# Peptides against a protein of PDB entry 7RZF: the designs that were tried, part 55

Target 1, 358 residues: chain A of PDB entry 7RZF
Amino acid sequence: PFQEEHLKQLYKIVPIKDIRNLYVTFPIPDLQKYYKSNPGHYLGHLIGHEGPGSLLSELKSKGWVNTLVGGQKEGARGFMFFIINVDLTEEGLLHVEDIILHMFQYIQKLRAEGPQEWVFQECKDLNAVAFRFKDKERPRGYTSKIAGILHYYPLEEVLTAEYLLEEFRPDLIEMVLDKLRPENVRVAIVSKSFEGKTDRTEEWYGTQYKQEAIPDEVIKKWQNADLNGKFKLPTKNEFIPTNFEILPLEKEATPYPALIKDTAMSKLWFKQDDKFFLPKACLNFEFFSPFAYVDPLHCNMAYLYLELLKDSLNEYAYAAELAGLSYDLQNTIYGMYLSVKGYNDKQPILLKKIIEKM
Target 2, 358 residues: chain A of PDB entry 7RZF as posed
Amino acid sequence: PFQEEHLKQLYKIVPIKDIRNLYVTFPIPDLQKYYKSNPGHYLGHLIGHEGPGSLLSELKSKGWVNTLVGGQKEGARGFMFFIINVDLTEEGLLHVEDIILHMFQYIQKLRAEGPQEWVFQELKDLNAVAFRFKDKERPRGYTSKIAGILHYYPLEEVLTAEYLLEEFRPDLIEMVLDKLRPENVRVAIVSKSFEGKTDRTEEWYGTQYKQEAIPDEVIKKWQNADLNGKFKLPTKNEFIPTNFEILPLEKEATPYPALIKDTAMSKLWFKQDDKFFLPKANLNFEFFSPFAYVDPLHSNMAYLYLELLKDSLNEYAYAAELAGLSYDLQNTIYGMYLSVKGYNDKQPILLKKIIEKM

## One batch from the design tools (peptide; aimed at target 1 H41)

Design b2_p21_1_s2 (made by RFdiffusion4, then SolubleMPNN; from b2_p21_1, 7 letters changed)
Fold by OpenDDE base, seed 3:
Structure b2_p21_1_s2 (fold): chain B 358 residues (1-358), chain A 21 residues (1-21)
Amino acid sequence: as target 1 above (358 residues)
Amino acid sequence: MKLYKYKPLIDDEAILHIIFS
């Protein structure tokens, strides 16, 4: 366990690669025994959320962060870490204290709202989908993985324990949230900008770094993190599939797309899946406009339209991705291309959202 | 974050060793 002297530390690390990263880490109890409730996964889902009102959304809006990852990591025996890891912009590197303040504001929002059973249910449902449709692992890697996890899980649960959530434990969520405090923080900033400003060398790899105590005034600022009104819990993910029915292959199914509708304004081709047998579909739409590329003005207008459309759909992008849906929008020389891919059950919902923004 | 096991943005063992030691 980390003693007080190991807490409230700032590490400035020189990478080999030209990268800018921030690691905000918290020592937490060993949560392995709570795998059925997995409170660290619940918190990682919310802290690592990318939708409107999320931590990442706000940090991106300020131009400080590109990507965010939140979750638990195994430590030494008897403890774990909770980690918030972000990719920093050049501007974000100058605002690390403020970035961490926003992290604590978001954590404070999670405390104020309390544990949400519906969020747990979404995590459960998402994990169930991921388990059901997981790719085949390489046999050697899979056997080694199973052998390793047999130490942690009952034999009957070994195949499912990593995915299946069973118990909503708000008490354990609160317990972990209580460890996510400024007094327990370890911060690492990774940047080439620290080259020539370090005083230590890591003994195994020769990595140069500097270790400093975080000033008490900075810790106090983070302790006094207020509720930032920009932070909100995510909305319910409407894209999570619940129906996985696979229709039987039609007797007249062709190995190529067949024209099933031909009108003056539209042609529709259909091909049934004869290979994968998954409850997935690919919807592809090509829109033709004689005006799309008639002149440079129309070309620029079509480009601007698509950029605005993409921006307006960004609120759904993450929720769709989590649910195993994706969309793509592209300009073509003839107009516009739209693709919707993934589980077929909620594709109509995503397609409707796209059309409503068009 | 895609709901997989936590993967740091940097897969550099040297950096990770400093952070988690």
Scores: peptide ipSAE 0.257, ipTM 0.817, DockQ to the pose 0.557
OpenDDE base, seeds 1, 2, 4, 5: peptide ipSAE 0.234, 0.227, 0.250, 0.190; ipTM 0.796, 0.809, 0.808, 0.782

Design b2_p21_1_s3 (made by RFdiffusion4, then SolubleMPNN; from b2_p21_1, 8 letters changed)
Fold by OpenDDE base, seed 1:
Structure b2_p21_1_s3 (fold): chain B 358 residues (1-358), chain A 21 residues (1-21)
Amino acid sequence: as target 1 above (358 residues)
Amino acid sequence: MRLYKYQPLIDDEGILHIIFS
């Protein structure tokens, strides 16, 4: 575990590539033995959430951050890290202290709300789905991975231990949250803007960096992070599949889509899956409008409409993605194309949300 | 389907070494 001298440190690092990144890291206890509850996953899910009221949503709204990743990482010598890693904009690079303040405000919100069993249940369900429908990994890579994890899990659980949550442990969630404090923080800023401003060179890789103590005033500012009313827990993910029934292949199933509905206003083709046998579907809609490309003005209006529609659907995009659903909206020379893909169970819900915004 | 496993945004061993050493 890091000693006090290793905490409250700021690293300014010069990358080889033109990248801007912020790493906010917290030493945490080894949580490996708690794999059945996986409190780090719970926290990573919330801190890394991309929906309304999330940390990322706020940081994006300010133009400071492009992407955010939260979660645990194995450390050396029997400890772990909890990491919040963001891709910084040029403007965000100037507001690192405020970005970190928002991180602590969100963490404070999580403390105030306390552990939520429903969030754990969603994580459990999502992981169960991911496990059940995991793509076949390359045998060599998979074997090596399994060999590595055999050291940590009982043989009977080794295949499932990384995915299956079994125990809601609010005490462990709170324990990890208690480590996510300014007094335990290690901050790294990665930017070419630090070139020529460094005084150290990393021994193994030659990476140039500067190490500084974070000023006590800044630590105190983060310690006094209030509840920011913009931060909210996510809503329940309505897109998580619960029905995985695979319908029997019809005797008359054709290798090609069959026209099953033909009307003046619509044609419907259907093809049953004869290859994958997954509880998934692909819904494709082509909308035709004589006005879509009648002239450049209408073309631009149709484009703008679709961009606005996409923007209005952003609130669902992340939740759908987590649940293994995706949608795509594209302009075509004849109108618009909509695709909805993924688990079939909740596709009607997503489709309804899209149509309601159209 | 997105799994919440931490993956650094930068694949630079030198940077990672500084951060986690």
Scores: peptide ipSAE 0.235, ipTM 0.791, DockQ to the pose 0.647
OpenDDE base, seeds 2, 3, 4, 5: peptide ipSAE 0.207, 0.222, 0.213, 0.211; ipTM 0.766, 0.802, 0.791, 0.785

Design b2_p21_1_s4 (made by RFdiffusion4, then SolubleMPNN; from b2_p21_1, 7 letters changed)
Fold by OpenDDE base, seed 1:
Structure b2_p21_1_s4 (fold): chain B 358 residues (1-358), chain A 21 residues (1-21)
Amino acid sequence: as target 1 above (358 residues)
Amino acid sequence: MRLYKYQPLIDDEAILHIIFS
């Protein structure tokens, strides 16, 4: 466990690659024994959320951060870390203190709202889906992984323990949140901009860095992080599949798409899956417009339209992705292409959302 | 489907060593 001398530290690290990264890390207790509730996963889900009102959404809106990852990581000697890691823009590199302030504002929002059982249930459901439909791993890699986790889980649970949430433990969520405080923070900024400004060299790799105490005034600023009205808990993910029924293969199933509807305005082809036997579908739509590419102006308008449409759908993109749905929108020389892929159960919901924005 | 296992944005052992040592 880190002593007080190891807390409230800032590391300025010179990377070999031209990267800008921020790591905000918190030492936390070993949570391995709480795998059935996995409070770190709950918090990682919320802190790492990419939807409206999320931490990332706000930081992206300011042009400071490109990507954000939040979650727990194993530490040494019976402790863990909770980490918030962001990819910084050039501008974001200048606003690290403000970025971290926003992190603490979001964490404060989580404290104020308290643990939400529905969020836990979504995590549980998502993990169950992920487990059930996990891609076949390479046997050698999988066996090695299983061998490693056998040290932590009962044999009967070893295959499921990483995925299956069973117990909602608000007390443990609060316990971890109580560790996500400025007084318990370790900050690392990774940027080439620190070249020539370092005073230490890492012994094993020769990486140059500087270690500094975070000023008390900065710590206090973060401690006084108020509720920011821009931060909101995510809405319920409406795209999480609940029906996994696989329809039986039709006797007359063709190896190629069959034309099942032919009208003046539409043609529909269908092919049943005869290979994978998954509760998944791929919906492909080609929209034809005589105006799409009639001239450069119309071409540009069609392009702009699609970009605006994509932007308007961003609010659903992350939730859909989490639920194993994806969509793609492309301009074609004849008009527009739309693809919706993933679990079939909630595809109609996503499709409806897309069409409502069109 | 995105699993919420923490994965650092940078796969640099040296950087990770400094941060977590």
Scores: peptide ipSAE 0.222, ipTM 0.795, DockQ to the pose 0.631
OpenDDE base, seeds 2, 3, 4, 5: peptide ipSAE 0.216, 0.176, 0.188, 0.182; ipTM 0.802, 0.771, 0.773, 0.774; seeds 3, 5 fail the geometry check

Design b2_p21_2 (made by RFdiffusion4)
Pose (drawn by RFdiffusion4):
Structure b2_p21_2 (pose): chain A 358 residues (1-358), chain P 21 residues (1-21)
Amino acid sequence: as target 2 above (358 residues)
Amino acid sequence: SSAYPDKPSIPDYVENIILSE
């Protein structure tokens, strides 16, 4: 649907709720026919990746961006999109050309070195382990899912869809990586600061927007000289699991969690798993404080402190959320709350680091 | 769940403007 008359364009949209965002839209051909190599997932794993020396961490270091989501959007049949969607700070709206410039800097940093064998082997191993201990399904919604993807795949791999990968073909990685060029951009800015500046309006919904077609100054400023920032490739993962042993049932087996520790400091509830036999467990905690909800100031500093703890710890723990260990730490009325779940091997390192950062 | 990253999303009213032109 994107003919070249309406390419290289930058819209300005006025919202109703106060948000600020930047959408970078590329068009690409259909890659659902390539469901073995999956080049869109490779570029999505290399673009939207938090951690040391990556696209998001540098934009955090310049104070412009809270978070960004990579990957490719799939639309209808026979055509496909690719999106880099970002949200903005107060002075992140002033430097949009520099943000998209850094986006093509990281794309060119990934075009000078191109394919990687160990990233494909690592991602294939992760999907294989994440498929081998695939948990049980709720019977409603699961049959709608496997009838939702029954049109595309044959009868043998109706289940093993986007779980098992056979081959690493760098030609398709290079092909989809070439289609991401600044002659293929469609920038869209959402900001509430364009109240009285919009000429055009939408008939169907009634929203207002513009046409600021990007002059060639910034296009030929985008693709001209792009060496690097302080970017780097992600490093070897250490949260990949290795212990897949189901520990045996002990003498004191109980059908419900029993109180084991009762002190004036803490109490526990424990149950070995009897039904599922998956090498994974969930640990949860609820810390109490009478000072958490005293007045609005003390009920306000709690969200700020807990949010800055999540800010400063996502850079460390995104590899744990990527390997299958997910944690969550949010506030409650009475006190604050913690819940770490996932594979059975790396809970102590993650929970201990959470406490000592807390 | 698979180890694939999150797919991007666009609000319906913004996607309709992008595709209207």

Design b2_p21_2_s1 (made by RFdiffusion4, then SolubleMPNN; from b2_p21_2, 8 letters changed)
Fold by OpenDDE base, seed 4:
Order: C-alpha cells, then structure tokens, then sequence
Structure b2_p21_2_s1 (fold): chain B 358 residues (1-358), chain A 21 residues (1-21)
C-alpha cells in the first residue's frame, strides 16, 4: 500500500520506444470481490468515452491528446490502481498540468451528476454482446485469457466474470470516485524528450527517469477544478443490439447475391448468410448521379458534400463503434458509396441517422 | 484482458516505476 510519501509524485521517464504517454494513476481499494458490480468498469467507460462532451473530445479539440484510456489495473494485495492513460501530442507534452486539470474537471462532473443506472445498464449490455460473440469472433485469444483469469475467479465463473455485470452499486462507484483526487495521484510522463534530463536509473530495466514531488500549488489547482461546461455525460447509445435472432436459411437461398428488386430508380441484391450465422448484416448502397464528375466544379462539390456529411456523422461514430456497427462513405466516379456493417438489430437506426444528414 | 472497455497498456519499464516504487 502506498503511504502519503508515495503520493503526489511526478515521474519523467525515458521510454525505450519513441512514445509520448501520460499516466495519471490513483491507488484504490481492492475491488476484485466486487467484480459483479465492477465500479472501475463503469468509471472507465465514462472517463474513456469518445463522444461529444467527453474528456477525450475536449483534449483532442485542443490538439493535446490523440487517444485516451481509463480503467482499473491490479496491484499488490489489498489495493488496485485506477489509471487514465493518454497518448500525447508534441503540444500536449507542454500542457500536462492543464490536461490533468481537465481530467479532474471531468471527474468533478461525474461526482456532480452521480451514478447513473442507465450507464450501468449500457455497460452490462455491451459486455453481454462481447461475451456472446467472443468465441465466434476471436477464438485464438480465448485459451491464453482463461489461464490468466483462473488465478482470480472460481472455475465456474472464469468465463463470465469479466463480462457479466449483475449488480448496480452506486455506493462503490462513489467510493472509487472519492479516491480519484489530486492528493492521491501518481503521474508518469513518458517521452524521449527527457533523455539527458534524468537523475535516476531503474534497477530492473535500466530505465532512466526523474522523480519529483508535484508542487502544492499544482495540487491545489487540481483540487479546485471547477465544473467545465464543455463536459457532459454521454447520451444513451441507441445502437446497442438487444435482438440477436438469426433467421433460418431460406430454401431458395442463393450462393451469390440475387436481384430481388428491379425498378427504374433502384436495384436491390440480397444474399443470406450461409457461413457465419451471426446476427450481422452488410448494407451497401451505391448512389448514381448524372451530375457526378461531369466537370471539375461538380467533382469538388461532390467531394465537399461528402466531407461535410462525414463531419456531421462524427457524433455517432464512437457510439456506433462501441455497439459493433460501422459505416463508410466514399465518392465514386458515378456518385457516392455508403456501407453500413455490423449487428443488424440497430442498423436501421444508424441508416436513418445517415439519411437524415444527407 | 480483451474485455471492453480497453484497459490501460503500460510498458513494463514504466509499470515498474509507476506501480512498484
């Protein structure tokens, strides 16, 4: 367990690889016994969210961070860590204090809003999807994963313990949030820019680093993190599948796409899945315009239109991805191509959103 | 663990300093 002398520390570390990372780490109680509620997963989902009003969205808008991950990590007996990890830009490396301030502003927003049961349910539903299809989509990772998990969970629960959320425990969420405070922080900045500026060598790996106490004024600045009006809780993810029914293979199923609709304005080809038997579909749309690529002006207009359309859809991109949906938009010499892929249940919702933006 | 959400990945050399010191 870390004592007070181990808290409020900053580590400047020279990496072996050319990486720029920030690790904001909080010692937390051992939550292993609470795996059915998994409050660290709840917080990791929100802190690591990439949608509008997220921490990452704000940090990206400033050009400081490329990626963000939040979650719990195992420690020694009797405690764990909650870690927020960001990939830093060159500019972000100069703004680490402000990045961490934004982290605490977001955490303060989570405290102000309190635990949300609907967010827990969303996490539960996402995990249920991941669990249901893990063996079908990623068989190779399964065996190695089981061996590691056997050390932590009863054999009967090993397969499910990481995925199944059963108990909404707002008290445990609040308990973890109470540990995510500036007075409880350990910070590592990882960059080759610290080469020749370190004074310590780690004994096991020979890693060069510098350790510094975080100034009390900086800790106080983070403690006084206000509610930043740019931070908002995510909206409910409307793309999470709940129906996983697989329709039986039709007797007249063709091995190739069959033309099932032929009109002056549209042709529709359909092929039923005869191989994977997953509740997934691929919707591909090719739009033809007689005005596409007639001249350079029309080409530029078509390009601009698609870029604007893509930009307008960015608000859905992360939510769709989390739900196992994807979309693609491309210009073609004849017009535009649209693809929607993933679980079929909520594809109509995503498709409707795309069409409404067109 | 490959369970969603993604977990923080820490290089071993960084992990030793950050989590063990």
Amino acid sequence: as target 1 above (358 residues)
Amino acid sequence: SSAWPPKPEIPEEVEHILLSS
Scores: peptide ipSAE 0.470, ipTM 0.896, DockQ to the pose 0.502
OpenDDE base, seeds 1, 2, 3, 5: peptide ipSAE 0.463, 0.465, 0.455, 0.458; ipTM 0.896, 0.893, 0.888, 0.891

Design b2_p21_2_s2 (made by RFdiffusion4, then SolubleMPNN; from b2_p21_2, 10 letters changed)
Fold by OpenDDE base, seed 4:
Structure b2_p21_2_s2 (fold): chain B 358 residues (1-358), chain A 21 residues (1-21)
Amino acid sequence: as target 1 above (358 residues)
Amino acid sequence: MSAWPPRPEIPEEVEHILLSS
């Protein structure tokens, strides 16, 4: 386990690949025994959230970060790590202290709001979906994975343990949050910009790095992280499927789309899935307008309209993605194309949201 | 597939420096 002398350290690391990453790492207790509640998963979901009011949303808005991942990582026996990893822009590399400040502001927001059972339920539901519809892994990889998991879980739970959430434990969430403090931080900045500025070489890989103590003033700045009003908990994800019913194949099911509605204003084609038998659908809409591309002005207006529409829908993009839904909007020479794909249960909700923004 | 959400991926060379005690 890391002693106090190992905390509040900054590592500047020269990567082999041309990457710019920040790793903000916290030693935490071993959470393996709490797999049924998985407080690290709960926190990883919120810290790694990409919706409005998220940490990533703010850091992206500043042009400092491209991607963010938060979650637990296995350590040695008796402890784990909670890690927040971000992909840094060139500008973000200059603002690492402020990025980390924002991380602590978000963590402080999580403390202020307290554990939310509805968020736990969403995590549970998302994991259930992921488990139910996980892709077939390669047999060798699957066997090796199971063999590894057998060291940690009862045999009967090995297949489900990674996905199973059964117990909401706000006390454990708070316990982990209490470990996510500046005094308990290890930071790595990974960038080629540190080439020639390092004084140590890692023995196994020959990686060049510099280790520095984080100044007490910086630690104190992070300890005094205020509530940033830009940070909010996510709203409930309305797109998470709960109904996975597969309708029986119709007796007269055609191998190709059949015209089932033909009106002056609309044609509807339908094809039932006869191959995959998944609770998924693809909704494709083609809108035809004689005015969409009549001249350059109308073309530009149509383009701008779609860009604005896409921007207005961005608030739903991440929630839809998490729920296994996607949408696509494209300009066509005749008008507009809309596609909604994924689990069919909540597609009408997403479609309604799209239409409301049109 | 690993359980959602994605876990942080750390290059081995970085992991050895950052997570070694």
Scores: peptide ipSAE 0.438, ipTM 0.883, DockQ to the pose 0.543
OpenDDE base, seeds 1, 2, 3, 5: peptide ipSAE 0.434, 0.433, 0.421, 0.432; ipTM 0.886, 0.881, 0.877, 0.882

Design b2_p21_2_s3 (made by RFdiffusion4, then SolubleMPNN; from b2_p21_2, 9 letters changed)
Fold by OpenDDE base, seed 4:
Formats: structure tokens, sequence, C-alpha cells
Structure b2_p21_2_s3 (fold): chain B 358 residues (1-358), chain A 21 residues (1-21)
């Protein structure tokens, strides 16, 4: 168990690989018994969110961070860790204190808003989707994972315990948030830039590192983290599927796409899934314009149009991805190509959003 | 698909330093 002397520590670590990472770590109580509410998952979802008003969005806008992950990790008996991990840019490596300040500003925003039952429900729904389709993907990772989980959960619940959220416990969410404080922080910065600047060697791996106490002034700066108006809770993910009905195979189902609509302005081909039997669809659209590639000016305009369209859709990209939807937009010599893939239930919503931006 | 949300991945050498008591 970490005592006060182990808190407010900064580790500068030389990696074996050429990586730049920041790990902001908080000791938390053992939450294993609360797996049905999983408050660490709730917080990991919000802290690790990539949508507008997220922590990652702000840190990316500054050019300091490429990726962000937040979540709980097992520790020794009687405690766990909550960890925020970011991939640092070269510039971000110079702004670690400010990055961590933004983390605490976001955490303060979570405290101010309080636990949201709709966010819990969203996590529950996403986990239910993941669980329902787990067995249909890759079995190899499944056996090794089950063996590890058997140590923590009853055999009957091993398959479901990681996925099934059953109890909204705002009290436990608040309890974990109360542990995510500057006075309870352990920070590791991992970069080759620390080579030759370390004074310790880790005994097991020979890893070179330096350990420093975080200055009280820096801790105080983080403790006084204000509400940054750029941080907002995510909006409800409208793309999460709720209907998983699979339509029966039609008697006249063809092994190849059949032309089902032929007009002067549009042709539609359809093929029913006869192999996978998943509540998924692939929608592919080819748009033809006689003006797309007439001259270099029109080519450039078509390119710029697509780039602007992609940029305008970025607000939906993460929410769609979480919900198991994807889209692709490409310029073609004849115009534009659009693809929408994933669970069919909310594809019309995503397609509508795309069309509204066109 | 990796279990959602993605869990923090820590190199073993970093984990030993950061999470050792």
Amino acid sequence: as target 1 above (358 residues)
Amino acid sequence: MSAWPPKPTIPEEVEHILLSS
C-alpha cells in the first residue's frame, strides 16, 4: 500500500523502444467487488473520450498529445490504480505540467457535473454490444483472457463479468473521483530524451530512471485547477445499436449484388448477407459528376470539398466508431465515393448526418 | 475488438517502477 512518501512522485524513465508516454497514476481502493457497477469504467469512458469538449480534443488542439487512454488497473491486494496514459508529441514532452493541469481541470468538470445515469446506460449498452458479438470475432484471444479472469470471478460470471453493467452507483463514482487528486498522484514520463540524465537503475530490467518529488507549488497549481470552459461532457451517442434483428434470407437471394433500382439518376444494387448473419450492413455510394475532373481547377475544388466535408464530420467519427460504425469518403475520377459500414440499426442516422453536411 | 474502453498499456519495465510499492 502506498504511503504518503510514495505519492506526489515524478519518474523520468528511459524506454527500450523509442516512445514518448506520460502516465498519470492514482492509487484507488480495490473495486473488484463492485464489478457490476464498475465506476472505473465509467470514469475511463469519460476521461478517455475523444469527442468535442473531451480532454483529448483539447490536448490534440495544442499539438501536445496524439492518443489518450484512461482506466483502472489491478494492483496488489486491497488497492488498484486509475491511470491516464497519453502518447506525447515532442512539443507535449515540454508541456507535461500543463497537460496534467488539463487532466485535473477535466476531472474537476466531472465533479461539477456529477455522475450521469445516461452515461452509465451508454456504457452498459456499449458493453452489451461488445459482449453479444465477442464470440463471433477471434477465439484465440478468448482462451488466454478467460484463464486470467477465472482468478477474479466465479466461473458462471467469468464470461459476463467484464461486460455486464447492472448497477448505477453514483456514490462509487464520486468515491473514485475523490481519489483522483494531485496529492494522490504518481507520474511517469517515458522518453529517450532522459538518456544520460538518470541516476537510478531498476533491478529487474536494468531500466534507467530518475525519481523526483513533484514540487509543492506544482501540486498546488493542480489542486487549484479551475473549470476550463472548453471541457464539456459528451453528448449522447446516437449511433449505439439497440435493434439486432436479422432478417430472414429471401427465397430469391442472389449470390451476387442484384440491380433492384434502375433510374436515369440512380442505380441500386443489393445483396443480402448469406454468410455472416450479422445485424450489419455495408452501404456504398458512388457519386458521378461530369464536372469532377474536367480541369485542374475542378479537381482541386473537388479535393477541397471532400477535405472540408471530412473535417465537418470529425465530430461524429469517435461516437460512430464506439458504436461499431465507420464511414469513408474518397475522391474518384468520376466524382466521390462514400462508404458506411457497421451495425445496420443506426446507419440511417449516420448517413443522414453525412448528407446534411454535403 | 479490444475490450471497450481500451485499457492503459504499460511496458513491463515502466510498470515495475510506477506501480511497485
Scores: peptide ipSAE 0.440, ipTM 0.888, DockQ to the pose 0.515
OpenDDE base, seeds 1, 2, 3, 5: peptide ipSAE 0.434, 0.433, 0.425, 0.432; ipTM 0.890, 0.886, 0.879, 0.886

Design b2_p21_2_s4 (made by RFdiffusion4, then SolubleMPNN; from b2_p21_2, 10 letters changed)
Fold by OpenDDE base, seed 1:
Structure b2_p21_2_s4 (fold): chain B 358 residues (1-358), chain A 21 residues (1-21)
Amino acid sequence: as target 1 above (358 residues)
Amino acid sequence: MSAWPPRPTIPEEVEHILLSS
């Protein structure tokens, strides 16, 4: 187990590849026995959230971070790590202390709001979807994985264990949150900018690095992280499918799309799935405008319109993606193309949101 | 589909430095 001397450490690491990463790492207890509640998953979902009021949203708005991942990672016997990993911009590399401050502000927000059962329920539902529609893994990899899992889970639960959320345990969520403190942090900054500024060589890989104690003043700054009013819990994900009913194949089903509506203003083609039998659909819309590309000005206006539309829909993009929905918007020489794909159940909700922004 | 939520990925060389006790 990491002793106090191993905590509050900063590692400046020279990568082989040209990457800029920040790893904020917290030693945590082994959570394996709590797989039915999976508090690390709950926290990873919130910390790694990409919606409005998320940590990533704020860090992106400042131009400091491109991507963020939060979650648990296995460690040595008897403990794990919780890691917040970000891909840093060049500017973000100069603001690592402030990035970490924002991380602690978000964590403080999670403490202030307390564990939310509805968030747990969403995690449970998302995992259930992922389990139900898990692609067949390659047999060799699956067998090896199952063999490893058998060491940790009852045989009857092995198939579901990775996805099983059954028990809302706010006490365990709070326990993990209590470990996510500045005094319990190990930080790695990975950048080629540290080349020639290191004093140690890692024995196994020859990686050049520098290790420094994080100054007490910086630790104290992070400990005093206030509530940042920009951070909010995510809203409920309205796109999570709950109905997975597959409609029977119609007797008149054709192997090709059939024209089912033909009007002066619209044509509708439909094909039922006769191959995959999944509760998924693909909705494609082509909008035609005689003015969309009549001249360069109209072309530019149509382009700008689509960019603004995409921007206005960005608030839904992550929630839709988590729920196994996607949308695509493109300019065409005749107007605009819209595609909505994924689970059938909540596609109408996403479509409505798109249309309301048009 | 990638396991949700995405798990942190660390290069092996970085992992050894950061997670070695």
Scores: peptide ipSAE 0.433, ipTM 0.888, DockQ to the pose 0.544
OpenDDE base, seeds 2, 3, 4, 5: peptide ipSAE 0.430, 0.425, 0.439, 0.430; ipTM 0.884, 0.879, 0.887, 0.886; seeds 2, 4 fail the geometry check

Design b2_p21_3 (made by RFdiffusion4)
Pose (drawn by RFdiffusion4):
Structure b2_p21_3 (pose): chain A 358 residues (1-358), chain P 21 residues (1-21)
Amino acid sequence: as target 2 above (358 residues)
Amino acid sequence: SLPGEFSPLNDPFYLDLALSL
């Protein structure tokens, strides 16, 4: 649907709720026919990746961006999109050309070195382990899912869809990586600061927007010289699991969690798993404090402190959320809360690091 | 979610609107 008359354009949209965002839209051909190599997932794993020396961490370091989501959007049949969607700070709206410039800097940093064998082997291993201990399904919604993807795949791999990968073909990685060029951009800015500046309006919904077609100054400023920032490839993962042993049932087996520790400091509830036999467990905690909800100031500093703790610890723990260990730490009325769940091997390192950062 | 899978950041309405223009 994107003919070249309406390419290289930058819209300005006025919202109703106060948000600020930047959408970068590329068009690409259909890659649902390539469901074995999956080049879109490769570029999505390399663009939207938090951690040391990556696209998001540098934009955090310049104070412009809270978070960004990579990957490719799939639309209808016979055509596909690719999106880099970002949200903005107060002075992140002033430097949009520099943000998109850094996006093409990281793209060119990934074009000078191109394919990687170990990233494909690592992602395939992760999907294989994540498929081998695939948990039980709720019978409603699961049959709708496997009837939702029954139109595309044959009868043998109706289940093993986007779980098992056979081959690493760098040609398709290079093909989809070439289609991401500044002749193929479509920038869209959402900001509430364009109240009285909009000429055009939407008939269906009634929203207002613009046409600021990007002059060639910034296009030929985008693709001209792009060496690097302080970017780097992600490093070897250490949260990949290795212990897949189901520990045996002990003498004191109980059907419900029993109180084992009862002190004036803490109490526990424990139950070995009897039904599922998956090498994974969930640990949860609820810390209490009478000072958490005393007045609005003390009920306000709790969200700020807990949010800054999540800010400063996502850079470390995104590899744990990527390997299958997810944690969550949010506030409650009474006190604060913690819940770490996932594979059975790497809970101590993650929970201990959470405490010592806390 | 699966690695590299796309998801909207927040409200997908403005993205769908910009694509329909």

